# Designs tried in a protein design run: peptides against a protein of PDB entry 5OK6. Part 11

Target 1, 215 residues: chain A of PDB entry 5OK6
Amino acid sequence: ELPGLDSQWRQIENGESGRERPLRAGESWFLVEKHWYKQWEAYVQGGDQDSSTFPGCINNATLFQDEINWRLKEGLVEGEDYVLLPAAAWHYLVSWYGLEHGQPPIERKVIELPNIQKVEVYPVELLLVRHNDLGKSHTVQFSHTDSIGLVLRTARERFLVEPQEDTRLWAKNSEGSLDRLYDTHITVLDAALETGQLIIMETRKKDGTWPSAQL

## One batch from the design tools (peptide; made by RFdiffusion4, then SolubleMPNN)

Design b1_p9_3_s2
Fold by OpenDDE base, seed 1:
Structure b1_p9_3_s2 (fold): chain B 215 residues (1-215), chain A 9 residues (1-9)
Amino acid sequence: as target 1 above (215 residues)
Amino acid sequence: ASWASEINL
């Protein structure tokens, strides 16, 4: 059963796990479609549980660009298209109202940036390829806070690179040239890598030379 | 053609 309307409002907006609570790095937050959330606000503020303003099941359909991979539409804006709720608040709403059949929750992580926490709604999707087979890409999602070292390790794993093989990364830039990712300790953000960007894993030859040395 | 030239095309 639904709790009292004032209790719902306090729990979701002003509770210990409410919408306005501080962000904490590593925690999960969830997106809720703005129209549904506004309907819920109107319902709980109306003071009548039998009101025609009942929001029904949470429906995030308008936030998705596809129902296969459940990818978000590009350019969604917090406060206009969606609201962010901490995990506890999200789970309360799902428990009370349900989630539209077949829709996954839109879970995102709080990341730590220099002097600020942010919910990372759009992690970076990189296209990983091998230098000797550019036609076979692996799309992999990374946080802006992930290191280039993690990107390299992930590429090695996806391409089943043997431990004894030496590898390094190149990024195709907006000008179409290749930038060497020398420092593996910098982040995806520091390297200014973007969604859809091609990342080339170069493997060292058995003779100890690099394929790119022939450029 | 070098692999790098193939990427720049």
Scores: peptide ipSAE 0.020, ipTM 0.613, DockQ to the pose 0.532
Fold by OpenDDE base, seed 5:
Structure b1_p9_3_s2 (fold): chain B 215 residues (1-215), chain A 9 residues (1-9)
Amino acid sequence: as target 1 above (215 residues)
Amino acid sequence: ASWASEINL
C-alpha cells in the first residue's frame, strides 16, 4: 500500500534520511533513472493519487549498456541521467512502486577521497593476467580507494597462487610499456589505474629469479 | 606468445 503523497515526499527528499542526507563512507547508495524520478516527483507533488503522472515501477533500463552484465553506460552524469538515494529511501521506493522484473538494483558505495566523500558510480575494472599467459584475463572491479596490495591479493586468489609463491604487479601504461607497482600501500587512484588497464602479475621462478629480469 | 616479446618492461 502506498503512503500518502506528502509522506512519500518527506521520506525520500529529506536532508536527514533521504536524498539530501550527508554521505558517509562505506554506506550503500542506489541509482534511480532521472526521468522516472522526475515523474515520481511530479506525481507526489501533484496531490492526486489517481493522476496520470503515476510513475509505475522503477525502470533503470536506459542506464545499462546491456542486460547481460548489467554494466552502466559510460559517461552518466548525476542529476542528468540519474539521482542517488540512500539505501533506506531506495528500499521505500522499491517497496511502493516495485523494480522492473529481472533488473538488478544499481548499488554503489560511498568512498572517502582526500577532501570529500562521493558515491563511486564507476569502480575501476582491471584486466588481471599472469606474465606467462596474457591471453587469459580476469576482469575485476576495484574501488579507487583500494590498495595495490588488495589488487595483488585478488590476482593471487584468482590465479590460485600458493602462499609460498612470490608475486608482484606491473601495469601496462599508455605508451605500451610496463610500470612496476612497487608500493603496494598506495591506492588504485594514487597509481592512476584506469578501467580496462592491463595488470600483469609476475610470479617468481623456483630458482629465485624474476621472469622480467631475463628480458 | 611470450610476454617478453610483446611487452617492454
Scores: peptide ipSAE 0.022, ipTM 0.608, DockQ to the pose 0.563
Fold by OpenDDE base, seed 2:
Structure b1_p9_3_s2 (fold): chain B 215 residues (1-215), chain A 9 residues (1-9)
Amino acid sequence: as target 1 above (215 residues)
Amino acid sequence: ASWASEINL
């Protein structure tokens, strides 16, 4: 049974636990399609539970590029295309109205940027390859706040690199040249790495030379 | 620092 309309409004829009609550790094937030949310607002503000303004199941279909990988469309804007809800508020709405059959929830994490917390709607997908086999890529998702060191460790793990092997990263830039990622302490954001960018892991030779020194 | 707050992440 649905809670009273005023109770629904207070649970979802409450500034302490609802949509307006402060962002905290590491917490999960969820996207809700804007038109559905506006319909819900109209329903709960109307004061009649039997009204024709009932929103039905949450339907985020218009936010997705496809129903196979459930990737978000590019260029979605908060407040125009979707609203962000904290996990508790999202779970209330799902329990009351349901989620459209087969649709996954759109869960995102709060990240800490230098002067702001933000829900990271579009994490970075990098194409990881080895210098000696550019045809075998691993697509891996990273936060903009992840370090280049984490990218390197992830590449080593995916390619089963032995602990004693020395490795370093190169990024293919927009001009088609390779920029070496020297500082492993900077973030993906600081390095200006973008979705779809090729990241090359170079492994040091047994003779102590680097393959790139011969190019 | 300022530009990072303006981009859609």
Scores: peptide ipSAE 0.030, ipTM 0.536, DockQ to the pose 0.022
Fold by OpenDDE base, seed 4:
Structure b1_p9_3_s2 (fold): chain B 215 residues (1-215), chain A 9 residues (1-9)
Amino acid sequence: as target 1 above (215 residues)
Amino acid sequence: ASWASEINL
């Protein structure tokens, strides 16, 4: 049974796990399509549970660019295209109204940026390649807050690099040149890495030389 | 090195 309309509103908007609760790094938040959410708001504010404003099942279809990988459309804007709800609020809404059949929840994590917490709606998708086989890429998502060291470790793992092999990263920049990612302690954000950017893992040769040293 | 030329393509 659906909770009372006032109870729903309080739980989602003003509850301890409401929409306006403080963001905390590492927490999961969920996207809800804006139109559905506005319909829900109108419904619960209307005071009539039998109102024609009943929102029905949560349907985020318009947020997805595909129904295979369930990737979000590019350029979605909070408050315009979607609202963000903390996990508890999302789960309440799903329990009350359901989620469209076959549609996955859009879960995102709160990240800690230098001056703000933010729900990272668009993690950075990097194209990882080896210097000697640019045609074989691994697309991997990283947080803006992930270190270059994590990117390197991930690349090593994906390419099954042996522990004794020495590796380093290059990023292809907008000019088409390669920038060395020297500092592995900086973040993806600090390195200004962007979605779709090619990241080249260079492996040191057995002779101790780097392939790039001959460039 | 050949890979540098390939990256600049």
Scores: peptide ipSAE 0.018, ipTM 0.608, DockQ to the pose 0.580

Design b1_p9_3_s3 (from b1_p9_3, 4 letters changed)
Fold by OpenDDE base, seed 4:
Structure b1_p9_3_s3 (fold): chain B 215 residues (1-215), chain A 9 residues (1-9)
Amino acid sequence: as target 1 above (215 residues)
Amino acid sequence: ASWSHLIKL
């Protein structure tokens, strides 16, 4: 059963798990399409449950670029295209109104950046390849806060690299050349890695030489 | 581009 309109408003906007609650690293937040959310706001503020402003089920269709992989459109802006809700608030809205059939929730994580917490709406999608087969990529999502060490471990796992094999990473830069990712302790953000960037995993040869040293 | 053309020396 739907709660009273005032109760809905308090739960979503002013509750301990409301829209304006402090961000906490590692927590899940959810995107809600802005027009739906505004219609919901108008509905609950109107004071009439039988109002024609009833928002219906949550429909995030306009936020997706595809209905296969459920990727977000590029360039979506908070407050313009979507609203961010903490998990509890999202689950309340879904329980009250439902979610459009077949649509997944748009779950994102709060990340800790040097000076701010942020919901990471756009994790970095890197194209991982091996130095000897640049045509076979694994696209993998990483947080901006993930270490280069994690990127390397992930690449090793995806390419089934044996534990005894030494590997290192190179990033293709904007000039089309490769920059070596020497420090594995820096983040994806610190390394300025971007979505769609090619990351090359180099595997050390059995003779102890690096393929790149022979170029 | 081959691997050889990507490495900036």
Scores: peptide ipSAE 0.098, ipTM 0.801, DockQ to the pose 0.456
Fold by OpenDDE base, seed 3:
Structure b1_p9_3_s3 (fold): chain B 215 residues (1-215), chain A 9 residues (1-9)
Amino acid sequence: as target 1 above (215 residues)
Amino acid sequence: ASWSHLIKL
């Protein structure tokens, strides 16, 4: 059963777990397509439960590039294309109206940036490769707040690098050259790494030389 | 892309 319209509005907009609640790092938030959300606002503000303004089930179809990988479209803007809701508010709306059949929820995490908390709608997808086989990539998602050290550890794990093997990272820049990722303590954001960027893991030779030192 | 073309020293 749907709660009263005033109760719905209060729980989603004005509640302690509503849309306007402070962001906290590590919390889950969910995307709701903007037109659906505006239709819901109009319905609950209209004061008539029998109104023709009933929003129906949540439908985020316009936010997806495809229904195979459920990747978000690039360049979506908060307040224009979608609204962000905390987990409690999202779960209320889903329980009341349902979610379109077959669509996954669009869950994202709050991250801590140097001066702001933000919902990370677009994690960074890096193409990890080995220096000796650039044609075999592993696409891996990272937060902008993840360290280069985590990227290196992840690359080592994906390529089954032995613990005794020394490795280092290079990023392919916009000019098509390689920049050495020397500092492993900086973040993906600080290193200005972007989605689709090629990250090359170089493995040290048994003779103690680096492959790149011979180029 | 060749590794040798990516490293501009």
Scores: peptide ipSAE 0.085, ipTM 0.804, DockQ to the pose 0.423
Fold by OpenDDE base, seed 2:
Structure b1_p9_3_s3 (fold): chain B 215 residues (1-215), chain A 9 residues (1-9)
Amino acid sequence: as target 1 above (215 residues)
Amino acid sequence: ASWSHLIKL
């Protein structure tokens, strides 16, 4: 059963636990399409439960590029295209109104950046390859706050690299050459890695030489 | 690009 309109408003817009609550690193937040949310605001503020302003089920269709991979459109802006809700508020709205059939929730994580928390709407999608076979790629999402060490571990796992094999990373730069990722403690953000960027894992030869040292 | 063309010496 739907709670009373005033109760809905207080639960979702409450600054302590609702939309306006402080961000906390690692928490899940959800995107809601702006037009739907504004329709909901009008409905609950109108005070008439039987009004023509009923928002219906949550429909985020306009936020997606396609209905196959459910990737977000590029360049979406908070407050213009969508609103962010904490997990509790999102789950309440879904329980009250439903979500469009077959449409996945748009879940994102709060990340800690220098001097600010934000919901990471667009994580970095990297193209991982091996130096000896650039045609076999793994596309993997990373947070801007993830370390290069995590990227390397992930590449090793995806390519089934044995623990005793030495590996290192290179990033393809804007000039089409490779920059060596020496420091594994810096973040994806600090390394200025971008979505669609090619990351090459080099594996050390059995003779102890690196493939790149012979080029 | 091949691996050999991506590494600038």
Scores: peptide ipSAE 0.076, ipTM 0.797, DockQ to the pose 0.460
Fold by OpenDDE base, seed 5:
Structure b1_p9_3_s3 (fold): chain B 215 residues (1-215), chain A 9 residues (1-9)
Amino acid sequence: as target 1 above (215 residues)
Amino acid sequence: ASWSHLIKL
């Protein structure tokens, strides 16, 4: 049974466990399509449970660019296209109204940036390749807060690099040249890596030379 | 682009 309308409002819109709660690093938040959310607000504020303003199932279809990979559309704006809810509030809404059949929840993490916490709606999607086969990419998602060291480890794992093999990363820059990612302790953000950027993993030769040293 | 081309730019 649905809770009373005032109870729904208080559960979702409160500053402690609802939409207005402080962000905390590592927590999961969920996107809700703005029109649905506004319809829900109108329904619960109207005070009539039998109102024609009943929002129905949560439907985030307009936020997705496709229903195959369930990628978000680019350029979505918080407060315009979607609202963010903490996990508890999201789960309440899903339990009350349901989620459109077949749609995945749009779960995102709170990340810590130098002076702000934010929900990372758009993690960085990198194209990982090997120096000797640029035509075979692995697309992998990373947080802006992930280290270059994690990108390197992930590339090694995807390409089944043995532990004894030495590897390093290069990023293709906007000019089309390669910048070597020397510092593996900096973040994806610090390295200014962007979605769709080509990251080349170079593997050291058995003779101890780097492929790039011959170029 | 080839690996060789990318690194020489």
Scores: peptide ipSAE 0.096, ipTM 0.801, DockQ to the pose 0.433

Design b1_p9_3_s4 (from b1_p9_3 with S5H)
Fold by OpenDDE base, seed 2:
Structure b1_p9_3_s4 (fold): chain B 215 residues (1-215), chain A 9 residues (1-9)
Amino acid sequence: as target 1 above (215 residues)
Amino acid sequence: ASWAHEINL
């Protein structure tokens, strides 16, 4: 059952627990398509539950590139294309109005950047490969705040590298050359890694030499 | 060609 219109407004828009609440690192937030949200605002502000302004179920279809992988369109802008809601507010709206059949929620995490918290709408998708088999890639998402060390550990796990094997990373840059990722403590952001970028894991030879040293 | 050169192609 839908709560009263004033109660809906207070629950979703209040500055303490609603849309305007402060961001906290690690929390989940959800995207809501802007036009639907504006229709909801008009409905609850109108004061008539029987109004023709009823928004219907949440439909984020215009935010997706496709209905297969449910990837977001590139270049979406907060406040123009979508509104961000904290998990509690999102779940209230879904419980009241429903979500379009078969459509997944658009969940994103708050990340801590220098001097700012933000909802990371677009995590970095990297293509992980081995130096000796470039044809077998693992596409993996990382936060901009994740360390290169995490990228390396993830690559080792995906390629089933034994603990005793030494590995290191290279990134293919925009010029087509390979940049060595020496510092594993810097972030994906600090390393300027981008979605679709090829990351090569090099494995040390049994003789103690690196494949790249013979190039 | 070295794997590095193949990656650079």
Scores: peptide ipSAE 0.019, ipTM 0.623, DockQ to the pose 0.520
Fold by OpenDDE base, seed 4:
Structure b1_p9_3_s4 (fold): chain B 215 residues (1-215), chain A 9 residues (1-9)
Amino acid sequence: as target 1 above (215 residues)
Amino acid sequence: ASWAHEINL
């Protein structure tokens, strides 16, 4: 049963787990399509539960570019295309109104950037390849806050690199040249890695030489 | 070596 309209408003907007609550790193937030949310606001502010402004089930369809992988459209803007709700608020809305059949929740994590917490709506998707097989890519999602070391470990895992094999990363830059990712302690953000960027894992040869040294 | 050229393509 739906709670009272005032209760809904308080829970979602002004509650301890409301829309305006402080972001905390590692917490889950959820995207809600803006028009639905605005309709919900109008509904609960209208004071009539039987109002024609009833928002119906949450429908995020317009946020998705596909219904197969449920990828978000590019260039979505907070406050224009969607609102962000903390997990508790999202779960309340879902419990009250439901979610459109078949749609997954759009869950995102709060990340800690140097000067701000942010819900990372668009994690970085990197194209991981091996130096000797550039045609076989693994697309892997990383946070901007993930280390290059994690990218390297992930690449090693995906390509089933044995522990004794030595590996390093290169990034293809916008000029088409390769930049070696020397420091594995910096973040994806610090390295300025972007979605769709090709990351080449180079494996050291058995003779102790690097393939790139022969270029 | 071939892969550098392939990456630059």
Scores: peptide ipSAE 0.020, ipTM 0.627, DockQ to the pose 0.574
Fold by OpenDDE base, seed 1:
Formats: sequence, structure tokens, C-alpha cells
Structure b1_p9_3_s4 (fold): chain B 215 residues (1-215), chain A 9 residues (1-9)
Amino acid sequence: as target 1 above (215 residues)
Amino acid sequence: ASWAHEINL
């Protein structure tokens, strides 16, 4: 059973715990398709629970580029294509109206950027490869706030590198050349890494030499 | 090591 329309509006739109609440790093927020949300607003503001403006179940189909990996379309804009809701508000709407059968929720995290919090709708997808086998890539998502050290550790794990093996990263830049990611303490954002960018893990040889040093 | 050349191709 649906709560009263005024109660729904207050629960979802209040400034402290609803859509307008402050962002906090590490919290989960959810995307709701804009047309559905506007229909819901019209419904709850109309004052008639039996109105023909009933929004039905949440349907985010238009936000997805595919129904296999459930990836978001590129270039979606907050306030135009979707609305962001905190976890509590999202769960209320799902409990009241349901979510379209088979669709996953679109959960995103609040990240801490210099001087601002933001919901990271598009994490960075990097193509991880080994220097000696460029044909085998692993696509892995990283936050802009993740360190290059985490990217390196993740690459080592994916390629089953032994703990005693020494490794380092290179990034293919927009000019097609390779930039060494020397500082492992900087973030993905600081390194200006982008979605689809090729990241090469180089493994040190048993003789103590680097493959790239012979180039 | 030809891998750097393969990446620049």
C-alpha cells in the first residue's frame, strides 16, 4: 500500500534525508530516469491517489546502453536524463512502486574530490594488459579517487603475478606514446586517466633488467 | 623489446 501523497513528497524531497540532502563521501546514491521522476512528482502533487498520473514501476531502460552488462549510456546529464536520490529515498520508491522486472538498480558512490563531493556516475574503465601479451585485456573500473597503486595491485591480481615479481605501469596517451606512471600515490584523476585508456603492466626480468630499457 | 613499437602502431 502506498503512503499518503504528502508523506511521499516529504520523504523523498525533504532537504535533510531526501533528494536535497548533503553528499557524504562513501554513501550510495541511485539514478532514477527523469521522465518517471517527473511523473511521480506530478502524481504526488496532484493530491489524488487514483489519478491517471500514477507513474507505475520505476523503469530506467532509457538510461542503459545494453541489457547484458547494464552499462549506462554515455553523456547522460543530471537533471535532464536522470535524478539522483540517496539510498533511503531510492529504497522507499522501490518499495512503493517497484522496479521494472530484471533491471538492476543504478547505484553510484559519493567521492571526495578537491573541495567538492560528487556522485561518481561514470567511474573510469581502464584496459589492463601485460607488456608481453597485448592481446589479452582486462577491463576494470576504478574511481577517479583510486590511487595508481591500486591500479597496479589490481593488474597484478588479474594477471596472477607472484609477490616477488616487480612490476610497473605505463599509460598510452592521446598522442599514442607511452607515459610511465611512476608515482603510485597519485589518483586516477591526477594522472588524467580516461575510460578506454590502455594501461600496460611491465614485469621486471629475472636478470633484473626491464623490458622497456632495451627499447 | 618490440612491445613498445606494437603499442605505438
Scores: peptide ipSAE 0.021, ipTM 0.636, DockQ to the pose 0.584
Fold by OpenDDE base, seed 3:
Structure b1_p9_3_s4 (fold): chain B 215 residues (1-215), chain A 9 residues (1-9)
Amino acid sequence: as target 1 above (215 residues)
Amino acid sequence: ASWAHEINL
């Protein structure tokens, strides 16, 4: 049973625990398609539960580029394409109206950037490769706040690099050249790494030389 | 190393 319209509005839009609550790093937020949300707003503000403005099930179909891997379309804009809700508000709406059958929730995390908290709608997907086999890539998702050190550790794990092997990273830039990722303490954001970017893991030779030094 | 040429180094 749906709660009263005023109760719905208060639960979702209140400034303390609703849509306008402060962002906190590590919290989960959820995307709701904008037109559905506006329909819901019109319904609860109308004051008539029998209104033809009933929004029906949450349907985020227009936010997805495909129904196979459920990747978001590129270039979606908050307030135009979707609304962000904290986990509690999202779960209320899902419990009241349901979510379209077979459609996954769009869960994202709040991240801490130097001057602001934001919901990271688009984590960075990097193409990890080895210097000696560029044709075998592993796509791995990272936060903009993850360190280059984490990217390196992840690459080592994916390629089953032994602990005694020394490795380093290169990023292919937009000009097609390689930039060495020297500082492993900077973030993915600081390194300006982007989705689809090729990251090359170079392994040091047994003779102590680097493959790239012979270029 | 040949890999650098493959990626336009």
Scores: peptide ipSAE 0.019, ipTM 0.639, DockQ to the pose 0.731

Design b1_p9_4_s1 (from b1_p9_4, 5 letters changed)
Fold by OpenDDE base, seed 4:
Structure b1_p9_4_s1 (fold): chain B 215 residues (1-215), chain A 9 residues (1-9)
Amino acid sequence: as target 1 above (215 residues)
Amino acid sequence: MPPLTGNWE
């Protein structure tokens, strides 16, 4: 059963879990397609529950690039294409109106950047490869706030690198050259890594030499 | 630095 329209509005906009509440690092927020949200706003502001402005189930179809992997379209803009809701508000709307059949929720995390908290709508997708098998990439998603150390650990895990094997990372830059990722404590953001960027994991040879030193 | 192995796309 739907709550009263005023109650819905207060819960979603002005509640403790409302849209306007402060972001908190690590929290989940959800994307709602802007047109649906506007329709919902019009409905609850109209004061008539039987109004023809009833928004129906949440439908985020226009935000997705594909219905297989449920990737977001590139270049979506908050306030234009979607609205961000905190988890509780999202769950309320889903409970009241439902979500379009088969669509996953678009969950994103609040990240803490040096001067701002932000919902990270577009985490960085890196192409992880081994130095000796560049044709086999693993696409892995990272936060901009994740460390290069995490990228390295993730690469090691994906490639089943034994604990005793020594590894290091290189990033292919826009010029096609390789930049060594020396500092594993800096973030993906600090390293200026971008989606689609090739990250090469180099494994030290048994003789103690690095493959790159022989090129 | 050149590619570690082969041609890169």
Scores: peptide ipSAE 0.011, ipTM 0.591, DockQ to the pose 0.270
Fold by OpenDDE base, seed 3:
Structure b1_p9_4_s1 (fold): chain B 215 residues (1-215), chain A 9 residues (1-9)
Amino acid sequence: as target 1 above (215 residues)
Amino acid sequence: MPPLTGNWE
């Protein structure tokens, strides 16, 4: 059942689980298309439930690049293209108005950056490859807060590397050269890794030499 | 409605 307009406003904006509450690391937030949200604001602020300003079901179609993979468009801006809502507020709106048929929710996580908590709208998609088979990539998502050590462990797992095998990472830079990822304790953000970037896992030879040392 | 956070990415 649809609550009264004042109740809706209080639950979404001013409630203990409303939009204005502090971010907490690891929690889920959801994107709502900005025009829909503004239409909802106008509806609940209008004070008339029978108003022609009824927003209809949530439709985030304009935020997606395609309806196959449901990837977000690049360069979306909070407050211009979308609004972020905490999970409780999102679930209220979905229960009251529905979500467009077949459209997935746009769920994102709060991450801890050095000076701010932020909803990570764009996790980094890296192309993982082996040094001896650059044509066979695995696309894997990482948080900007994930360590290079996690990227390395993930690459080892995807390529079924044995525990006794020694491995290291290289990143292909914008100039097309390879930069060695020496420090595994820094984050994906600190390493300035970007979506679509090629990450090469090198495996040490049985003779104790590295393949790259022979180039 | 103000943004909760700025763009950093």
Scores: peptide ipSAE 0.010, ipTM 0.477, DockQ to the pose 0.017; fails the geometry check
Fold by OpenDDE base, seed 1:
Structure b1_p9_4_s1 (fold): chain B 215 residues (1-215), chain A 9 residues (1-9)
Amino acid sequence: as target 1 above (215 residues)
Amino acid sequence: MPPLTGNWE
């Protein structure tokens, strides 16, 4: 059963627990399609629960590029295409109105950047490859705040590299050349890595030499 | 409200 319209508005828009509350690093926020959210606002502000302005189930279909991997469309803008809600507010709306059948929630994390918290709507998708098999890529998502060390560990795990094997990363830049990612303590953001960028894991040979001349 | 996500991309 739906709560009273004023109660709905206060729970979703409350500045302490609702849409207007401060961001906190590591918390989950959810995307809601803007037209649906505006319809909901009109409904709860109208004061009539039986109004023809009833928004129905949450439907985020227009935000997705595909219904297989449920990837977001590129270039979506907050306040134009979607609204961000904290987890509590999202779960209330889903409990009251439902979510369109088969659609996953669009969950995103708050990340901490220098001097700002942000909901990371678009994490970085890197194409991980081995130096000796450039044709076999593995797409993996990383936060902009993840370290290059995490990218390297993830690549090692994905390619089943033995613990005793020495490895390093190269990034293919926009000019088509390879830049060595020598500092593993910097972030994906600091390294200016972008979605769709090729990251090459080089494995040291048993003779102690690097196969870099083959990259 | 200013966008929480900011346009830094």
Scores: peptide ipSAE 0.014, ipTM 0.475, DockQ to the pose 0.019; fails the geometry check
Fold by OpenDDE base, seed 5:
Structure b1_p9_4_s1 (fold): chain B 215 residues (1-215), chain A 9 residues (1-9)
Amino acid sequence: as target 1 above (215 residues)
Amino acid sequence: MPPLTGNWE
């Protein structure tokens, strides 16, 4: 059942589930296309449930680059292109108005940076490859707060590396050279890894030598 | 509507 307009406004804007609630690390937030959200605001503030300002179902189509991979367009700006809602508020809106058929929700996580919490709208997409097959990449998404150790473990899993095999990572830098990721305890952010960056997993040879030592 | 969440991007 669709709640009264004032109830909708209070639940989404100012309630415990509201848009203005403090961020908490690990929580899910959802993107809502700004035009739809503004139409909803106008509808609920208008005070007439039969108004021609009824927003219809949530449609985030303009936020996506494509309808195959459901990637966000680059350079989207909060408050210009979309608004962020906490999970409870999102679920209320979806229950009241529906979501456009076939569109996935745009779920993002709150991450903790030193003294700053943020919704990570654009996690880092890394191109994982093996040193011996650079033409076969796996695109994997990571948080800026994920460790290089997690990137390495993920690469090992994707390439079905046996537990006894020793591996290490290299990042291709902007100059086209390879920088070894020595410290696996630093984050993706600390390592300054960027979306589209090539990450090479090197596997130690059976003779105990590294392939890169011959270069 | 002003941004409520800080993006670092």
Scores: peptide ipSAE 0.015, ipTM 0.483, DockQ to the pose 0.017

